# Peptides against a protein of PDB entry 4Y8H: the designs that were tried, part 10

Target 1, 196 residues: chain A of PDB entry 4Y8H
Amino acid sequence: TSIMAVTFKDGVILGADSRTTTGAYIANRVTDKLTRVHDKIWCCRSGSAADTQAIADIVQYHLELYTSQYGTPSTETAASVFKELCYENKDNLTAGIIVAGYDDKNKGEVYTIPLGGSVHKLPYAIAGSGSTFIYGYCDKNFRENMSKEETVDFIKHSLSQAIKWDGSSGGVIRMVVLTAAGVERLIFYPDEYEQL

## One batch from the design tools (peptide; made by RFdiffusion4, then SolubleMPNN)

Design b1_p10_2_s3 (from b1_p10_2, 5 letters changed)
Fold by OpenDDE base, seed 3:
Structure b1_p10_2_s3 (fold): chain B 196 residues (1-196), chain A 10 residues (1-10)
Amino acid sequence: as target 1 above (196 residues)
Amino acid sequence: MSFGAPTFHV
């Protein structure tokens, strides 16, 4: 898996590859690792498919209950719910999650929750087995307050490099753009990103 | 929560 989320001028963009594996075999080439937990709060999932799906489903349910009682939750609130679940079950879970969201007050925010259930707020985050190959590239090329187009290109190039070196990553690159204007899903195919 | 042994990885 190669996943990332990047804050930019108008919000946040999540990105992911689409490969699922079972042992040494590719089980699914077009997996959606970008999961909605609220209208403008999404997550990137790495680790156990079953574990991360279960966690995301529980968080989605909690945020729906929260919304009915208190109104729209912040991205920080969502990250706190993920953190609690991941930390409390850390001995039985293999989960790495990036939470990203947009609201009018805080704009785009990114929270990374690695194995063990710590939470870290960052201007951008990378995770998964492919992330090891792109720490240097991302650190060199990330800039704050990029345009949408610059951020899409940054994510596309980053994930392309991760996929190139990580056998557990591949397929299509999926993105979700979260802004004041709404939610937009993007998809990029190997014929495009392998030439970067 | 009890999760079974993960067969699939993302």
Scores: peptide ipSAE 0.439, ipTM 0.759, DockQ to the pose 0.086; fails the geometry check
Fold by OpenDDE base, seed 5:
Structure b1_p10_2_s3 (fold): chain B 196 residues (1-196), chain A 10 residues (1-10)
Amino acid sequence: as target 1 above (196 residues)
Amino acid sequence: MSFGAPTFHV
């Protein structure tokens, strides 16, 4: 897996490859690792497919309950729910989560939750087995307050490099753009990103 | 709380 989320001028963009594996076998080449937990709060999933989906489903339920009582939750609130679940179950989980969301007060925010259930707020985050190959590239090329187009290109180039070197990453590159205007899904195919 | 074995990985 190669996943990332990047804050930019108008909000935040999540990105992911689409490969699911079992051992050395590619089980699914078009997996959706970008999961909605609220209208403008999404997550990237790495690790156990079952564990990460279960966590995301529980968080979605909690945020629906929260909304009915208190109104729209912040991205920080969503990250706190993820953190609590990941930390309390760390001995029985294989999960790496990136939480990203947009609201009018806080704009785009990114929280990374690695194995163990710690939480870290960052301007951008990368995770999964492919992320190890692109730390240097991302650090060199990330800039705050990029345009949408610059951010899409940054994510596309980053994930392309991760996929090139990580046998557990591949397929299509999916993105979700979260802004004041709403939610937009993007998809990029190998014929495009392999040329980068 | 247990979520099960990681047979498939993302």
Scores: peptide ipSAE 0.438, ipTM 0.759, DockQ to the pose 0.089; fails the geometry check
Fold by OpenDDE base, seed 2:
Structure b1_p10_2_s3 (fold): chain B 196 residues (1-196), chain A 10 residues (1-10)
Amino acid sequence: as target 1 above (196 residues)
Amino acid sequence: MSFGAPTFHV
């Protein structure tokens, strides 16, 4: 897996490859690793497919309950729910999660929750087996307050490089853009990003 | 809470 989330001028963009593996076998080439937990709060999933799906489902339910009682949760609240689940169950799950969300008060926010259930708020985050190959690239090329287009290009180039080197990453690049204007899903195919 | 062994990886 190669996943990332990047804050930018108008919000946040999540990005992911789409490969699911079992051992050396590609089990699914078009997996959706970008999962909605609230209208403008999403996550990127890495690790066990079953574990991360279960966690995301539980978080979605908690945020629905929260909304019914208190109104729209913050991204920080969502990250806290993820943290609780990942930390309290760290001995029985394999999950790396990036939480990203947009609201009018806090704008785009990114929280990374690596194995073990720590939580870190960052301007951008990368995770998954492919992330190892792109730390240097991302550090060199990330800029704060990029445009939407610049951020899409940054994510596309980053994930393209990760996929190139990581056998556990591949397929399509999916993105979710979260802004005041709403939610937008993007998809890029190998013929496009392999040329980068 | 246990979700099982990671048969499939993302």
Scores: peptide ipSAE 0.438, ipTM 0.759, DockQ to the pose 0.098; fails the geometry check
Fold by OpenDDE base, seed 1:
Structure b1_p10_2_s3 (fold): chain B 196 residues (1-196), chain A 10 residues (1-10)
Amino acid sequence: as target 1 above (196 residues)
Amino acid sequence: MSFGAPTFHV
């Protein structure tokens, strides 16, 4: 898996590859690792497909309950729910989660929750087995307050490089753009990103 | 040998 989330001028963009593996076998070529937990709060999932899906489902439920009682949760609130679940279940859970969201008050925010259930707020985050190959690239090329187009290109190039080196990553590159204007899903196919 | 339920990884 190669996943990332990047804050930019107008919000945040999540990105992911789409490969699911079981051992050495590709089980699914077009997995959606970008999971909605609230209208403008999403997560990137790495690790156990079952574990990460279960956690995301629980968080989605909690945020729905929260919304009914208190209104729209912040991204920080969502990250706190993820953190609690991941930390409390760390001995029985294999999950690396990036939480990203947009609201008018806080704008785009990114929280990374690696194995163990720590939480870190960052201007951008990368995770998954492919992330190891792109730390240097991302550090060199990330800039704060990029345009949407610059951010899409940054994510596309980053994930393309991760996929190139990580056998556990591949398929399509999916993105979710979260801004004041709404939610936009993007997809990029191998024929496009492999040329980068 | 109980083949453990295949673990899928993302």
Scores: peptide ipSAE 0.483, ipTM 0.778, DockQ to the pose 0.077; fails the geometry check

Design b1_p10_2_s4 (from b1_p10_2, 6 letters changed)
Fold by OpenDDE base, seed 3:
Structure b1_p10_2_s4 (fold): chain B 196 residues (1-196), chain A 10 residues (1-10)
Amino acid sequence: as target 1 above (196 residues)
Amino acid sequence: MTFGGPVFYV
């Protein structure tokens, strides 16, 4: 897996590859690793497909309950729910999660929750087996307050490099854009990103 | 969560 989330001028963009593996085999080439937990709060999933989906389903339920009682949760609140689940079950889970969301007060925010269930707020985050190959590239090329187009290009180039080196990553690049204007899904195919 | 079947990773 290669996943990332990047804050930008108008909000946040999540990005992911689409490969699922079982041992040495590619089980699914078009997996959706970008999962909605609230209207403008999403996550990137890495690790066990079953574990990360179960966690996201539980978080989604909790945020729906929260909304019915208190109104729209913050991205920080969502990250806290993920953290509690990942930390309390760390001995039985293989899960790395990036939480990203947009609201009018806090704008775009990113929280990374690696194995062990710590939580870190960052201007951008990368995770998964492919992330090891792109730490240097991302550090060199990330800028705060990029445009939507600049941020899409940054994510596309970053994930393209990760996929190039990581045998556990591949397929399409999916993105989710979260802004005041709403939610937008993007998809990029190998014929495009392999030539970057 | 495994139950002896294949484990899928993302």
Scores: peptide ipSAE 0.479, ipTM 0.800, DockQ to the pose 0.091; fails the geometry check
Fold by OpenDDE base, seed 2:
Structure b1_p10_2_s4 (fold): chain B 196 residues (1-196), chain A 10 residues (1-10)
Amino acid sequence: as target 1 above (196 residues)
Amino acid sequence: MTFGGPVFYV
């Protein structure tokens, strides 16, 4: 897996590859690793497919209950729910999660929850087996307050490089853009990003 | 949580 989330001028963009593996075999080439937990709060999933799906489902349920009682949750609240689940169950989970969301008060926010269930708020985060190959690239090329287009390009180039080196990453690049304007899903195919 | 069998990773 290669996943990332990047804050930018108008919000946040999540990005992911689409490969699911079992051992050395590709089980699914078009997996959706970008999962909605609230209207403008999403996550990137890495690790066990079953574990990360279960966690995201539980968080989605909690945020629905929260909304019914208190109104729209913050991204921080969502990250806290993820953190509690990942930390409390760390002995039984293989999960790395990036939580990203947009609201009018806080704008785009990113929280990374690595294996073990710590939580870190960052301007951008990368995770998954492919992330190892792109730490240097991302550090060099990330900028605060990029445009939407610059951020899409940054994510596309970053994930393209991760996929190039990581056998557990591949397929399409999916993105979710979260802004005041709403939610936008993007998809980029190998014929485009392999040329980068 | 995995309880045996093939494990799928993302």
Scores: peptide ipSAE 0.480, ipTM 0.801, DockQ to the pose 0.094; fails the geometry check
Fold by OpenDDE base, seed 1:
Structure b1_p10_2_s4 (fold): chain B 196 residues (1-196), chain A 10 residues (1-10)
Amino acid sequence: as target 1 above (196 residues)
Amino acid sequence: MTFGGPVFYV
């Protein structure tokens, strides 16, 4: 897996490859690793498909309950729910989660929750097996307050590089753009990103 | 955790 989330001028963009593996086999070429937990709060999933899906489902439910009682949760609140689940169950989970969300008060925010269930707020985060190959690239090329287009290109190039090096990453590049204007899903195919 | 079957990773 290669996943990332990047804050930018108008919000946040999540990105992911789409490969699911089991041992040496590619089990799914078009997996959606970008999972909605609230209207404008999403996560990137890495690790056990089952574990990360279960966590996301629980968080989604909690945020629905939260919304009914208190109104729209902040991204920080969502990250806290993820953190509690991942930390308290760390002995039984294989999950690396990036939480990203947009609201008018806080704008785009990113929280990374690696194995072990720590939580880190960052201007951008990368995770998954492919992330190891692109730390240097991302550090060099990330800028705060990029445009949407610059951010899409940054994510596309980053994930393209990760996919080139990581056998556990591949397929399409999916993105979710979260802004005041709403939610937008993007998809980029190998024929495009492999040329980068 | 998944028990008794293949583990799929993302």
Scores: peptide ipSAE 0.483, ipTM 0.801, DockQ to the pose 0.088; fails the geometry check
Fold by OpenDDE base, seed 5:
Structure b1_p10_2_s4 (fold): chain B 196 residues (1-196), chain A 10 residues (1-10)
Amino acid sequence: as target 1 above (196 residues)
Amino acid sequence: MTFGGPVFYV
């Protein structure tokens, strides 16, 4: 897996590859690793398919209950719920989660939750087995307050490089854009990103 | 709480 989330001028963009594996076998080439937990709060999933799906489902339920009582949760609140689940179950989980969301007060925010259930707020985050190949590229090329187009290109190039070297990553590149204007899904195919 | 084992990876 190669996943990332990047804050930018108008909000946040999540990105992911689409490969699911079992051992060395590619079980699914077009998996959706970008999961909605609230209208403008999403996550990127890495690790066990079952574990990460279960966690995201519980968080989604919690945030629905929260909304009914208190109104729209912040991205920080969502990250805290993910943290509690990942930390409390760390001995039985293989899960790496990136939480990203947009609201009018805080704008775009990113929280990374690696194995063990720690939480880290960052201007951008990368995770999954493919992320190890692109730390240098991302550090060099990331800038705060990029345009939407610059951020899409940054994510596309980053994930392309990760996929190039990581056998556990591949397929299509999916993105979710979260802004004041709403939610937008993007998809990029190998014929495009392999040439970068 | 115990989740399923990592047979499939994302």
Scores: peptide ipSAE 0.478, ipTM 0.798, DockQ to the pose 0.095; fails the geometry check

Design b1_p10_3_s1 (from b1_p10_3 with M9V)
Fold by OpenDDE base, seed 3:
Structure b1_p10_3_s1 (fold): chain B 196 residues (1-196), chain A 10 residues (1-10)
Amino acid sequence: as target 1 above (196 residues)
Amino acid sequence: SSSSSLPEVL
């Protein structure tokens, strides 16, 4: 897996590859690792598909309950729920999560929750087995307050590089753009990003 | 489904 989320001028963009493994094999399945937990709060998932799906389902339920009582939750609130679940169940979970969201007050925000259940607020985050190959690239090329187009290009190039070197990453690159204007899903195919 | 097959890892 190669996943990332990047704050930018108008909000935040999440990105992910789609490759999965089953046992010792690459699974013949194109998986969506970008998961909605609220209208404009999403997560990137790495690790156990079952574990991360269960966590995301529970978070989604909690945020729906929260909304019914208090109104729209902040991204920080969502990250806190993820953190509690990941930390309290860390002995039985294999889960790496990036939480990203947009609201009018806080704009785009990114929280990374690695194995063990710590939480870190960052201007951008990368995770998954492919992330190790792109720390240097991302650090060199990230800048704050990029345009949508610049941010899409940054994520596309970053994940393309991760996929080149990580055998556990590949397939399509998916993105989710969260802004005041709404939610937009993007998809890029190998013939496009492999040429970068 | 994933639950009826080998465990899937992302």
Scores: peptide ipSAE 0.497, ipTM 0.816, DockQ to the pose 0.517; fails the geometry check
Fold by OpenDDE base, seed 5:
Structure b1_p10_3_s1 (fold): chain B 196 residues (1-196), chain A 10 residues (1-10)
Amino acid sequence: as target 1 above (196 residues)
Amino acid sequence: SSSSSLPEVL
């Protein structure tokens, strides 16, 4: 897996490859690793498909309850719920999560939650087995307050490089754009990103 | 977890 989330001028963009493996074999090249937990709060998933799906489902449930009682949760609140689940159950989970969201007060925010269940707020985050190959590239090329187009290109190039080197990454590149204007899903195919 | 007989990894 190669996943990332990037804050930018107008909000935040999540990105992911789509490869899924079963044992030593590729099981699916079109898996959706970008998961909604609230209208404008999403996550990137790595690790066990079952574990991360369960976590996301529980978070979505908690955020629905939160909304009914207190109104729309912040991205930080969502990240806190993820953290509690990942940390308290870390002995039974294999899950790497990036939480990203947008609201008018806080704008785009990114929180990364690695296997241990810690939480880290960052301007951008990368994770998954492919992330190892792109720390240098991302550090060199990330800029704060990029345009939507610049951010899409940054994510596309980053994930393309990750996929190039990580056998556990591949397929399509999916993105979710979260802004004041709403939610937008993007998809890019190998014929395009392999040429970068 | 061991809930699936065919574990998928992302």
Scores: peptide ipSAE 0.495, ipTM 0.815, DockQ to the pose 0.595; fails the geometry check
Fold by OpenDDE base, seed 1:
Structure b1_p10_3_s1 (fold): chain B 196 residues (1-196), chain A 10 residues (1-10)
Amino acid sequence: as target 1 above (196 residues)
Amino acid sequence: SSSSSLPEVL
């Protein structure tokens, strides 16, 4: 897996590859690793598909309950729920999560929750087995307050590089753009990003 | 090979 989330001028963009593995095998399944937990709060998932999906489902439930009682939750609140679940169950979970969201007050925010259940708020985050290959690239190329187009390009290039080196990453690159204007899903195919 | 009976890893 190669996943990332990047704050930018108008909000935040999540990105992910789609490859799935089963044991030593690459599965022919195209997985959506970008998961909605609220209208403008999403997460990137790495690790156990079952574990991360269960966590996301529980978070979604909590955020729905929160919304019904208190109104729209902040991204920080969502990250807190993820953190609680990941930390309390860290001995039995294989889950790496990046939480990203947009709201009018806080704008785009990114929280990374690696194995162990710690939480770190960052301008951008990368995770998954492919992230090892692109720390240097991302550090050199990330800029704060990029445009949407610059951010899409940054994520596309970053994930493309990760996919080149990580056998557990590949397929399509999916993105979710979260801004005041709404939610936009993007998809890029190998014939496009392999040439970068 | 892929199998629905095997756990998936992302």
Scores: peptide ipSAE 0.501, ipTM 0.814, DockQ to the pose 0.553; fails the geometry check
Fold by OpenDDE base, seed 2:
Structure b1_p10_3_s1 (fold): chain B 196 residues (1-196), chain A 10 residues (1-10)
Amino acid sequence: as target 1 above (196 residues)
Amino acid sequence: SSSSSLPEVL
């Protein structure tokens, strides 16, 4: 897996490859690793497909319950719910999560929750087996307050490089853009990103 | 379409 989330001028963009594996085999070429837990709060998933899906389902339930009682939750609240689940169950889970969301008060925010269940708020985060290959690239090329187009290009180039070197990453590049204007899903195919 | 006998990993 190669996943990332990047804050930018107008909000935040999540990105992911779409490959899943079963042992040495590619199990699914078009998996959706970008998962909605609230209207404008999403997550990127790495690790066990079953574990991360279960966690996301529980978080989605909690956030809907929260909304019914208190109104729209903040991204920080969502990250806190993820953190509690990942930390309290760390001995029985294989899950790496990036939480990203947008609201008018806090704008785009990114929280990374690696294995073990710590939580870190960052301007951008990368995770998954492919992220190892792109720490240097991302550190060199990330800038705060990029445009939407610059951020899409940054994520596309970053994930393309991760996919190039990580056999556990591949397929399509999916993105979710979260801004005041709403939610937008993007998809990029190998014929495009392999040439970058 | 992963195998039911092995875990699916992201």
Scores: peptide ipSAE 0.509, ipTM 0.825, DockQ to the pose 0.601; fails the geometry check

Design b1_p10_3_s2 (from b1_p10_3 with S1G M9V)
Fold by OpenDDE base, seed 5:
Structure b1_p10_3_s2 (fold): chain B 196 residues (1-196), chain A 10 residues (1-10)
Amino acid sequence: as target 1 above (196 residues)
Amino acid sequence: GSSSSLPEVL
């Protein structure tokens, strides 16, 4: 897996490859690792498909309850729920999560929750087995307050590089753009990103 | 969770 989330001038963009494995084999090349937990709060998932799905489902439930009582939760609140679940269940979970969201007060925010259940707020985050190959690239090329187009290109190039080197990453590149204007899903196919 | 019979890793 190669996943990332990047804050930019108008909000945040999540990105992911789509490859899954079972044992030594590629099982699926079109899995959606970008999961909605609230209207404008999403997550990137790495690790156990079952574990991360369960966590995301529970978070979505909690955020629905929160909304019914208190109104729209912040991204920080969502990250806190993720963290609590990941930390309290760390002995029985294999999950790496990036939480990203947009609201008018806080704008785009990114929280990374690595294995073990710590939480870190960052301007951008990368995770998954492919991330090990692109820390240098991302550090060099990330800029704060990029445009949407610049951010899409940054994510596309980053994930392309990760996929190039990580056998556990591949398929399509999916993105979710979260801004004041709404939610937008993007998809990029190998024929495009392999040539970058 | 996953409905697959085999463990799937992202």
Scores: peptide ipSAE 0.494, ipTM 0.813, DockQ to the pose 0.502; fails the geometry check
Fold by OpenDDE base, seed 1:
Structure b1_p10_3_s2 (fold): chain B 196 residues (1-196), chain A 10 residues (1-10)
Amino acid sequence: as target 1 above (196 residues)
Amino acid sequence: GSSSSLPEVL
């Protein structure tokens, strides 16, 4: 897996590859690793497909309950729920999560929750097996307050490089753009990003 | 290929 989330001028963009593995084999499946937990709060998933899906489902439930009682939750609230689940169950979970969301008050925010259940708020985050190959690239090329187009290109190039070197990453690159204007899903195919 | 009975990893 190669996943990332990047705050930018108008909000936040999540990105992910789509490859899934089963043991030593690559599964012939195009997995959506970008998961909605609220209208404008999403997560990137790495690790156990089952574990991360279960966590996301529970978070979604909690955020729906929260909304019914208190109104729209903040991204920080969502990250807190993820953290509690990941930390309390760290001995039985294989889950790496990036939480990203947008609201009018806080704008785009990113929280990374690696194995162990710690939480870190960052301007951008990368995770998954492919992330090890792109720390240098991302550090060199990330800028705060990029445009949407610059951010899409940054994510596309970053994930392309990760996929190039990580056998557990590949397929399509999916993105979710979260802004005041709404939610936008993007998809890029190998014939495009492999040439970058 | 189809889904495996083994756990999937992302």
Scores: peptide ipSAE 0.503, ipTM 0.814, DockQ to the pose 0.529; fails the geometry check
Fold by OpenDDE base, seed 2:
Structure b1_p10_3_s2 (fold): chain B 196 residues (1-196), chain A 10 residues (1-10)
Amino acid sequence: as target 1 above (196 residues)
Amino acid sequence: GSSSSLPEVL
């Protein structure tokens, strides 16, 4: 897996490859690793497909309950719910999560939750087996307050490089854009990103 | 979840 989330001028963009494996085999080439837990709060998933799906389902449920009682939760609140689940169950989970969301007060925010259940708020985050190959590239090329187009290009180039070197990453590049204007899903195919 | 005997990994 290669996943990332990047804050930018107008909000946040999540990105992911789409490959899943079962043992030594590619199980799925077009998996969706970008998962909605609230209207404008999403996550990127790495690790066990079953574990991360279960966690996301529980978080979604909690945020629905929260909304019914208190109104729309913040991204920080969502990250806290993820953290509690990942930390309290760390002995039985293989899960790496990036939480990203947008609201009018806080704008785009990114929280990374690696194995063990710690939480880190960052201007951008990368994770998954492919992330090890792109720390240098991302550090060099990330800028604060990029445009939507600049951010899409940054994510596309970053994930393209990760996919190039990580055998556990591949397929399509999916993105979710979260802004005041709403939610937008993007998809980019190998014929495009392999040439970057 | 996966129906495979082996876990599916992202």
Scores: peptide ipSAE 0.507, ipTM 0.824, DockQ to the pose 0.596; fails the geometry check
Fold by OpenDDE base, seed 3:
Structure b1_p10_3_s2 (fold): chain B 196 residues (1-196), chain A 10 residues (1-10)
Amino acid sequence: as target 1 above (196 residues)
Amino acid sequence: GSSSSLPEVL
């Protein structure tokens, strides 16, 4: 897996590859690793497909309850719920999560939750087995307050490099753009990004 | 979730 989320001028963009493995084999499956937990709060998932799906389902449930009682939750609140679940179940859980969301007050925010259940607020985050190959590239090329187009290009190039070197990453690149204007899903195919 | 009975890893 190669996943990332990047804050930018108008909000935040999440990105992910689509490859999965089953045992020692690459699964013949195109997976969506970008998962909605609220209208404008999403997550990137790495690790166990079952574990991360269960966590996301529970978070979505909690955020629905929260909304019914208190109104729209902040991204920080969502990250806190993820953190509690990941930390309390760390002995029986293989999950790496990036939480990203947009609201009018806080704009785009990114929280990374690695194995063990710590939480870190960052201007951008990368995770998954492919992330090890792109720390240097991302650090060199990330800028705050990029345009939508610049941010899409940054994510596309970053994930392309991760996929190039990580055998556990590949397939399509999916993105989710979260802004005041709403939610937008993007998809890029191998013929588009392999040449980068 | 997964469509297969085998564990799936992302």
Scores: peptide ipSAE 0.495, ipTM 0.813, DockQ to the pose 0.487; fails the geometry check

